# Ledger of designs, part 107: peptides against a protein of PDB entry 8PQO

Target 1, 252 residues: chain A of PDB entry 8PQO
Amino acid sequence: VLLKEYRVILPVSVDEYQVGQLYSVAEASKNETGGGEGVEVLVNEPYEKDGEKGQYTHKIYHLQSKVPTFVRMLAPEGALNIHEKAWNAYPYCRTVITNEYMKEDFLIKIETWHKPDLGTQENVHKLEPEAWKHVEAVYIDIADRSQVLSKDYKAEEDPAKFKSIKTGRGPLGPNWKQELVNQKDCPYMCAYKLVTVKFKWWGLQNKVENFIHKQERRLFTNFHRQLFCWLDKWVDLTMDDIRRMEEETKRQ

## One batch from the design tools (peptide; made by RFdiffusion4, then SolubleMPNN)

Design b1_p18_3_s4 (from b1_p18_3, 12 letters changed)
Fold by OpenDDE base, seed 2:
Structure b1_p18_3_s4 (fold): chain B 252 residues (1-252), chain A 18 residues (1-18)
Amino acid sequence: as target 1 above (252 residues)
Amino acid sequence: SMELYKTLFFLTLEYYFA
């Protein structure tokens, strides 16, 4: 098991981020061909548990059509079915990813707190001390080009170049986080993303767990760069606007 | 969800070939 807490600092408020995240997820999905193909939604309903209220989703990702034929032919039954269970109680979110074949030997869990701070809170997910001492804190700087793979880099998604017309935020210089505290009119937040990865296979555990973390970090980096650079597209939208957009997209 | 697909795709490949 490998745990890392990714801390993504953004020059947006927690409330703004809720809109921006939904917009950016929708936009990213639209930009991918076949985005909904192979996704089965089993459950999508409100939930309430232990004072937590939100939306619960259970999806199955059927990867049979996404992998090469030889992989599909060799894959054990259930190996290409990924279950995603998600609890969205913003500003708290939890996602649990499992596989039918691997059962308890495979887990990806992503727990996110969105806080109006600069990533300074320790153990925001309230882990036991013994567990917390094994968590690596990883700061993602969306302005740091060195954290972006060359193949992922787009100039239009570079926070170091982007200037928001609507808000005046950006571009983000090397010391943007330090300067942010002196900008009274610029909100900020941190997404604390605790990622738990378990891949219990002899000889492959560390390799696969590290690989998954590498992919998650890459995903978080790119996504939040997009989210910020798309600020002018979503900052004036309301949650009701987002809901309407989602409904319209489902009807197409 | 689509970004998850990409991640899962790479995960699948890693599982079988890494």
Scores: peptide ipSAE 0.034, ipTM 0.707, DockQ to the pose 0.381
Fold by OpenDDE base, seed 3:
Structure b1_p18_3_s4 (fold): chain B 252 residues (1-252), chain A 18 residues (1-18)
Amino acid sequence: as target 1 above (252 residues)
Amino acid sequence: SMELYKTLFFLTLEYYFA
């Protein structure tokens, strides 16, 4: 098991982020070819548990059409079915990813707290001390180009170049986080993303767990760079606007 | 396959639609 807490600082408020996140996910999904193909929604309902109130979703991703024929032919039963269970109680979210074939030998859990701070809270997910001491805190700097793979880099998604017309935020220089403290008119938040990865295959555990973390970090980095650079597209939208857009997309 | 892993990890974007 490998745990890392990714801390993503953004020059947006927690309330703004709720809109921006949903918009950016929708936009990013449009850019991915065949993203909706093979997705089965089993459950989509409200839930309440221990004072947490939100929306629960259970999706199955059938990856048979997403892999080469030879992989599909050789894959064990259930190996290409990914289950995603998600609890969205913003500003808290949790996603659990499992596989039918791997069972308990595979787990990706992503737990996120969105806080109006600069990533200074320790153990925001309230882990036991023994567990917390094994968690690596990883700061993602959306303005740091060195954290972006060349193949992922787009100039229009570079926070170091983007200037928001509507808010005046950006571009984010090398010391933007330090300067943000002195900018009383600019809101900020941190997404604390605790990622738990378990891959219990002898000889492959460390390699695969580290690989998954690398991909998650890459995803978080690229996503939040997009979210910020798309600020002018979503900052004036309300949650009701987002809900309407989602309903319109479902009808297409 | 590496392609499968890429697909899987990009699917985590659905986390934000919950």
Scores: peptide ipSAE 0.031, ipTM 0.678, DockQ to the pose 0.060
Fold by OpenDDE base, seed 4:
Structure b1_p18_3_s4 (fold): chain B 252 residues (1-252), chain A 18 residues (1-18)
Amino acid sequence: as target 1 above (252 residues)
Amino acid sequence: SMELYKTLFFLTLEYYFA
């Protein structure tokens, strides 16, 4: 098991982020070839548990069309079905990813707290001390080009170049986080993303767990760069606007 | 076999996230 807490600082408020996240997820999904293909939504319902209220979703990603033919032909039954269970009680979110074939041998858990701070809270997910000491804190700087793979880099999604017309935020220079403290009119937040990866297969555990973390980090980096650079597209939207857009998309 | 699947799963991850 490998745990890392990714801390993503953004020059947006917690309330703004809720809109921006939903918009950016929808936009990113549209931009991907085969976005939504092979996704089965089993459950999408409100939930209430232990004072937590939110939306619960259970999705199955059928990857048969997204892998090479030889993999599909040799894969055991259920091996290419990924289950995603998500509890969205913003500002808290939890996602659990499992595979039908691997059962208990595979787990990706992503737990996120969105806090109005600069990523300074320790153990925001309230882990036991023994567990917390094994968590690596990883800061993602959306303005740092060195954290972006060359193949993922787009100039239009570069926070170091982007200037928001609507908010005046950006471009984000090398010291943008420090400068943010002195900008009273610019909100900020941190997404604390505790990622737990379990891959129990002997001989492959460390390699696969590290690989998955690398991919998650890549995803978080690119996503939040997009979220910020798309600020002018979503900052004036309301949650009702987002819901309307989602309903319109379902009808297409 | 399980051993074959282990290899394929890893390769699938690389392919899917490429």
Scores: peptide ipSAE 0.031, ipTM 0.681, DockQ to the pose 0.088
Fold by OpenDDE base, seed 1:
Structure b1_p18_3_s4 (fold): chain B 252 residues (1-252), chain A 18 residues (1-18)
Amino acid sequence: as target 1 above (252 residues)
Amino acid sequence: SMELYKTLFFLTLEYYFA
């Protein structure tokens, strides 16, 4: 098991981020070829548990159409079915990813707290001290070009170049986080993303767990760069606007 | 969900090309 807490600092408020995240997920989905294909939504309902209220979703990702034919032919039964269970109680979110074939030997858990701070809180997910001791804290800087793979880089998604017309935020210089403390009118937040990866296969555990973390970090970096650079597209939207857009998309 | 989808896509690519 490998745990890392990714801390993504953004020059947006917690309330703004709720809209921006939903917009950016929808936009990113449109940009991916074959997005939504092979996705089965089993459950999408409100939940209440232990004082936590939110939306629960259970999706199955059927990867049969996403892998080469020889992989499909050799894959064990259930190996190409990924279950995603998500509890969205913003500003808290939890996602649990499992596979039918791997069962208890495979787990990806992503627990996110969105806080109005600069990523300074320790153990925001309230782990036991012994467990917390083994968590690596990883800061993602959306303005740092060195954290972006060349193949992922787009100039239009570079926070170091982007200037929001609607908000005046950006571009983000090398010291933007330190400067943000002195900008009273610019909101900020941190997404604390505790990622737990378990891949219990002998000889492959460390390799696969580290690989998954590398991909998660890459995804978080690229996604939040997009979210910020798309600020002018979503900052004036309301949650009701987002809900309408989602309903319109479901009807297509 | 999008994060998961991309992660799974990368895992598929890793399995195929590694």
Scores: peptide ipSAE 0.034, ipTM 0.722, DockQ to the pose 0.228

Design b1_p18_4_s1 (from b1_p18_4, 13 letters changed)
Fold by OpenDDE base, seed 5:
Structure b1_p18_4_s1 (fold): chain B 252 residues (1-252), chain A 18 residues (1-18)
Amino acid sequence: as target 1 above (252 residues)
Amino acid sequence: TLELYKLLAQLILDYYFE
């Protein structure tokens, strides 16, 4: 098991991020060819548990069409079915990824707290001390080009080049976080993403767990660079606007 | 999410091609 807490600092408020995240997810999905294929939504309902109130979703990702025929033919039963269970109680979110074949031997859990700070809180997810001492804190700087793979880099998604017309935020220089503290009118937040990865196959555990973390970090970095650079597209939208957009997309 | 779906697909592919 490998745990890392990714801390993504953004020059947006927690409330703004709720809109921006949903918009950016939708936008990114539209830009991907074949998006949504093989996705089965089993559950999508409100939930209330232990004071936590939000939306619960259970999706199955059927990967049969995403792999070569020979892989599909050789894959064990259930190996190409991925279950995603998500609890969205913003500003808290939890996602659990499992596989039918791997059962207890495979787990990806992503727990996120969105806080109005600069990533300075320790153990925001309230782990036991023994567990917390094994968690690596990883800071993602969306303005740091060195954290972006060349193949992922797009100038239009570079926070170091982007300036929001509507808000005046950006471009983000090397010391943007320190400068942000002195800007009274610019909100900021941190997404604390505790990622738990378990892959209990002998000989492959460390390799796969590290690989998944590497990819998660890559995804978080690219996504939040997009989110910020798309600020002018979503900052004036309301949650109701987002819901309408989602409904319209479902009808297409 | 879509990106996570792609990641998992790639993970499976990598497993079978290594």
Scores: peptide ipSAE 0.038, ipTM 0.725, DockQ to the pose 0.381
Fold by OpenDDE base, seed 3:
Structure b1_p18_4_s1 (fold): chain B 252 residues (1-252), chain A 18 residues (1-18)
Amino acid sequence: as target 1 above (252 residues)
Amino acid sequence: TLELYKLLAQLILDYYFE
């Protein structure tokens, strides 16, 4: 098991982020091939547990059509079915990914707290001390180009070049986080993303777990760079606007 | 495979932020 807490600081408020996240997910999904093909929604309902109130979803991703033929033919039964259970109680979110074939030997859990701070809280997810001491805190700087692979880099998604017309935020220089403290008019938040990866396979555990974390970090980095650079597209939208947009998309 | 893991990670991210 490998745990890392990714801390993503953004020059947006927690309330703004809720809109921006939903918009950016929708936009990013449009750019991905395949879309919702092979996605089965089993459950989509409100939940309430331990004072947490939100939306629960259970989806199955059938990856048979998303992998090469030889992989599909050689894959064991259930190996290409991925279950995603998500509890969205913004500003808290939790996603659990499992696989039918690997059962308890495979787990990806992503728990996120969105806080109006600069990533200074320790153990925001309230882990036991013994567990917390094994968690690596990883700061993602969306303005740091060195954290972005060349193949992923797009100038229009570079926070170091982007200037928001509507808000005046950006571009984010090398010391943008430090300067943010002195900019009382600019809101900020941190997404604390605790990622738990378990891959119990003899000889491959560490390699796969580290690989998954590497990919998660890459995705978090790219996504939040997009989110910020698309600020002018979503900052004036309300949650009601987003909901309407989602409903319209479902009808298409 | 490497490609499969990348796809999985993307799916997780997409859903998490919805």
Scores: peptide ipSAE 0.043, ipTM 0.732, DockQ to the pose 0.062; fails the geometry check
Fold by OpenDDE base, seed 1:
Structure b1_p18_4_s1 (fold): chain B 252 residues (1-252), chain A 18 residues (1-18)
Amino acid sequence: as target 1 above (252 residues)
Amino acid sequence: TLELYKLLAQLILDYYFE
């Protein structure tokens, strides 16, 4: 098991991020070939547990349509079905990803707290001290080009070049986080993303767990660079606007 | 997420066939 807490600082408020995240997820999905094909939504309902209220979703990602026929024929039963269970109680969110074949030997858990700070809180997810001392804190700087793979880099999604017309935020210079402290009119937040990865397979555990973390970091970095650079597209939207957009997408 | 879905798909393929 490998745990890392990714801390993504953004020059947006917690309330703004709620809209921006939903917009950016939808936009990113449109840019991907195949869209939601092979996704089965089993559950999408409100939940209440231990004082936490939110929306629970259970989705199955069927990979059968995404792999060649011979792979489908050779794959073990359940290997091509990925379950995603998500508890969205913004500003808290939890996602658990499992696979039918791997069962308890495979787990990706992503727990996120969105806080109006600069990523300075320790153990926001309230882990036991013994567990917390093994968590690596990883700061993601969306303005740092060195954290972006060349193949992922797009100038139009570079926070170091982007200037928001509607908000005046950006571009983000090398010391943008330090300067943000002195900009009283600019909101900021940190997404604390505790990622737990378990891949129990002899000889491959560490390799795969580290690989998944590397991909998660890559995903978080690219996503939040997009989110910020798309600020002018979503900052004036309401949650109702987002819901309408989602409904329209479902009808297509 | 869709992106994670694609990555996991590739991981599964790599695990079983590479």
Scores: peptide ipSAE 0.038, ipTM 0.723, DockQ to the pose 0.513
Fold by OpenDDE base, seed 4:
Structure b1_p18_4_s1 (fold): chain B 252 residues (1-252), chain A 18 residues (1-18)
Amino acid sequence: as target 1 above (252 residues)
Amino acid sequence: TLELYKLLAQLILDYYFE
């Protein structure tokens, strides 16, 4: 098991982020080839548990069409089905990813707190001390080009070049976080993303767990660079606007 | 068999993260 807490600082408020996240998820999904292909939504309902109130979703990603024929023919039952269970109680969110075949031998858990700070809180997810001491804190700087793979880089999604017309935010220079403290009119937040990865296959555990973390970090980096650079597209939207857009997309 | 499972794992990861 490998745990890392990714901290993503953004020059947006917690309230703004809620809109921006939903918009960016929808937009990113449209940009992905076959984004909705093979996705089955089993559950989408409100939940209340232990004072937490939010939306619960259970999705299955069927990968049969995404693999070669010979792989599909030889794959064990359930091996090509990924389950995603998500509890969205913004500003808190939890996602659990499992595979039918691997059962308890595979787990990706992502727990996120969105806080109006600069990523300075320790153990925001309230882990036991023994567990917390094994968590690596990883800061993602959306303005740092060195954290972006060349194949992922797009100039239109570069926070170091983007200037928001509607808000005046950006471009983000090398010291943008320090400068942000002196700008009382610019909101900021941090997404604390605790990622737990388990891949219990002998001889492959460390390799795969590290690989998954690398991919998660890559995903978080690219996503939040997009979120910021799309600020002018979503900053004036309301939650009702987002819901309407989602309903319209569902009808298509 | 082992190689097949490795391939499946890689494909699953590619699908989800790319």
Scores: peptide ipSAE 0.030, ipTM 0.675, DockQ to the pose 0.087

Design b1_p18_4_s2 (from b1_p18_4, 12 letters changed)
Fold by OpenDDE base, seed 1:
Structure b1_p18_4_s2 (fold): chain B 252 residues (1-252), chain A 18 residues (1-18)
Amino acid sequence: as target 1 above (252 residues)
Amino acid sequence: SLELYKLLADLILKYYFE
């Protein structure tokens, strides 16, 4: 089991991020080839548990159409079905990813707190001290080009080049986080993403767990660079606007 | 997420079948 807490600092408020995240997820999905093919939504309903209220979703990602025929024919039963269970109680969110074949031997858990700070809180997810001491804190700087793979880089999604016309935020220079402290009119937040990866296969555990973390970091980095650079597209939207957009998408 | 879904697909291909 490998745990890392990714801390993504953004020059947006917690309330703004709620809209921006939903918009950016939808937009990123449209930009991906194949769209939502192979995704089955089993459950999408409100939940209430232990004082936590939010939206629960259960999705199955069927990989059968995403792999070659010979792989599909040779794959063990359930190996190509990935379950995603998500509890969205913004500003808290939890996602659990499992595989039917791997069962208890595979787990990706992503727990996120969105806080109006600069990523300075320790153990925001309230882990036991013994567990917390094994968590690596990883700071993601969306303005740092060195954290982006060349193949992922797009100039139009570079926070170091982007300036929001609607808000005046950006571009983000090398010391943008320090300068942000002195900018009273610019909101900021940190997404604390505790990622737990378990891949219990002898000889492959460390390799796969580290690989998954590497991909998660890559995903978080690219996503939040997009979110910021798309600020002018979503900053004036309301949650009601987002809900209408989602409903319209479901009808199509 | 859809992007994670694709990454996991690649992982499966690499470690299960290659």
Scores: peptide ipSAE 0.058, ipTM 0.747, DockQ to the pose 0.432
Fold by OpenDDE base, seed 2:
Structure b1_p18_4_s2 (fold): chain B 252 residues (1-252), chain A 18 residues (1-18)
Amino acid sequence: as target 1 above (252 residues)
Amino acid sequence: SLELYKLLADLILKYYFE
């Protein structure tokens, strides 16, 4: 098991982020070929548990159409079915990813707290001390070009170049996080993303767990760069606007 | 997420090619 807590600092408020995240997820999904082909939504409903209220989703990602025929034919039963269970109770979110074949031997868990701070809170997910001492804190700087793979880099998604017309935020210089403290009118937040990866297969555990973390970090970095650079597209939207957009998308 | 879906697909592909 490999745990890392990714801390993503953003020059947006927690409330703004809720809109921006939903918008950016929708936008990113539109850019994918196939438009969600192979995704089965089993459950999408409100939930209330232990004082937590939110939206629960259960999706199955069928990878059969995403792999070559020979891979599909050789893959064990259930190996190409990925289950995603998500509890979205913003500002808290939890996603659990499992595989039918691997069962208890495979787990990706992503737990996110969105806090109005600069990533200074320790153990925001309230892990036991013994578990917390094994968690690596990883700071993601969306303005740091060196954290972005060349193949992922897009100038229009570079926070170091973007200037928000509507908010005046950006571009983000090398010391942008430190400068936020002095900018009373600029909100900020941190997404604390605790990622737990388990791949219990002899000889491959560390390799796969590290690989998954590498991909998650890449995903978080690129996503939040997009989120910020798309600020002018979503900052004036309300949650009701987002809901309407989602409903319209479902009809297509 | 759809992005993760793609990443997992890549992982599976990598496994079968190694």
Scores: peptide ipSAE 0.055, ipTM 0.742, DockQ to the pose 0.383
Fold by OpenDDE base, seed 3:
Structure b1_p18_4_s2 (fold): chain B 252 residues (1-252), chain A 18 residues (1-18)
Amino acid sequence: as target 1 above (252 residues)
Amino acid sequence: SLELYKLLADLILKYYFE
């Protein structure tokens, strides 16, 4: 088991992020071919648990059409079915990923707290001390180009070049986080993403777990760079606007 | 395969906040 807490600092408020996140997910999905293909929604309902109220979703990703034929032909039964269970109670969110074939031997859990701070809280997910001491805190700097693979880099998604017309935020220079502290009019937040990866297979555990974390970090980095650079597209939208857009998309 | 896990990660983020 490998745990890392990714801390993504953004020059947006927690309330703004809720809109921006939903918009950016939708926009990113549009840019991917075959986005909805192979996705089965089993459950999508409100939940209430331990004072937490939100939306629960259970999706199955059928990857048979997404892998090469030889992989599909050789894959064991259930190996290409990925279950995603998500509890979205913004500003808290939890996602659990499992696989039918690997059962208890495979787990990806992503727990996120969105806080109006600069990533200074320790153990925001309230792990036991013994568990917390094994968690690596990883800061993602969306303005740091060195954290972006060249093949992923797009100038229009570079926070170091983007200037928001509507808010005046950006571009984010090398010391943008330090400067943000002195900018009372600019909101900020941190997404604390505790990622738990379990791949219990002798000889491959560490390699696969580290690989998954590497991919998660890459995804988080790229996503939040997009989110910020698309600020002018979503900052004036309300949650009601997003809901209407989602409903309209479902009708198409 | 490692490629499959990469794809899985992509899917996770793609639908993470829906």
Scores: peptide ipSAE 0.042, ipTM 0.727, DockQ to the pose 0.065; fails the geometry check
Fold by OpenDDE base, seed 4:
Structure b1_p18_4_s2 (fold): chain B 252 residues (1-252), chain A 18 residues (1-18)
Amino acid sequence: as target 1 above (252 residues)
Amino acid sequence: SLELYKLLADLILKYYFE
């Protein structure tokens, strides 16, 4: 098991982020070829548990059409079915990813707190001390080009070049986080993403777990760069606007 | 097997926000 807490600082408020996240998720999905194909939504309902109120979703990703034929032929039954269970109680969210074949030997858990700070809180997910001491804190700087793979880089998604017309935010220079403290009118937040990866396969555990973390970091980096650079597209939207957009997309 | 599960991991991440 490998745990890392990714801390993504953004020059947006917690309330703004809720809209921006939903918009960016929808936009990113549209940009993916074959997006939504092979996705089965089993459950999508409100939940209340232990004072937490939110939306619960259970999706199955059927990957049979997404892999080469030889992989499909050699894959054990259930190996290409990925289950995603998500509890979205913004500003808290939890996602659990499992596989039918691997069962308890495979787990990706992502727990996120969105806080109006600069990523300074320790153990925001309230882990036991023994567990917390094994968690690596990883800061993602959306303005740092060195954290972006060349194949992922797009100039239109570069926070170091983007200037928001509607808010005046950006471009983000090398010291943007420090400068943010001195800007009274600019909100900020941090997404604390505790990622737990378990791949219990003898001889491959560390390799696969590290690989998954590397890919998760890549995903978080690219997503939040997009979220910020799309600020002018979503900052004036309301939650009702987002819901309407989702309904319209569902009808198409 | 390793290649298979690496591919699966990539696919999971690719469609994570679907």
Scores: peptide ipSAE 0.041, ipTM 0.704, DockQ to the pose 0.078

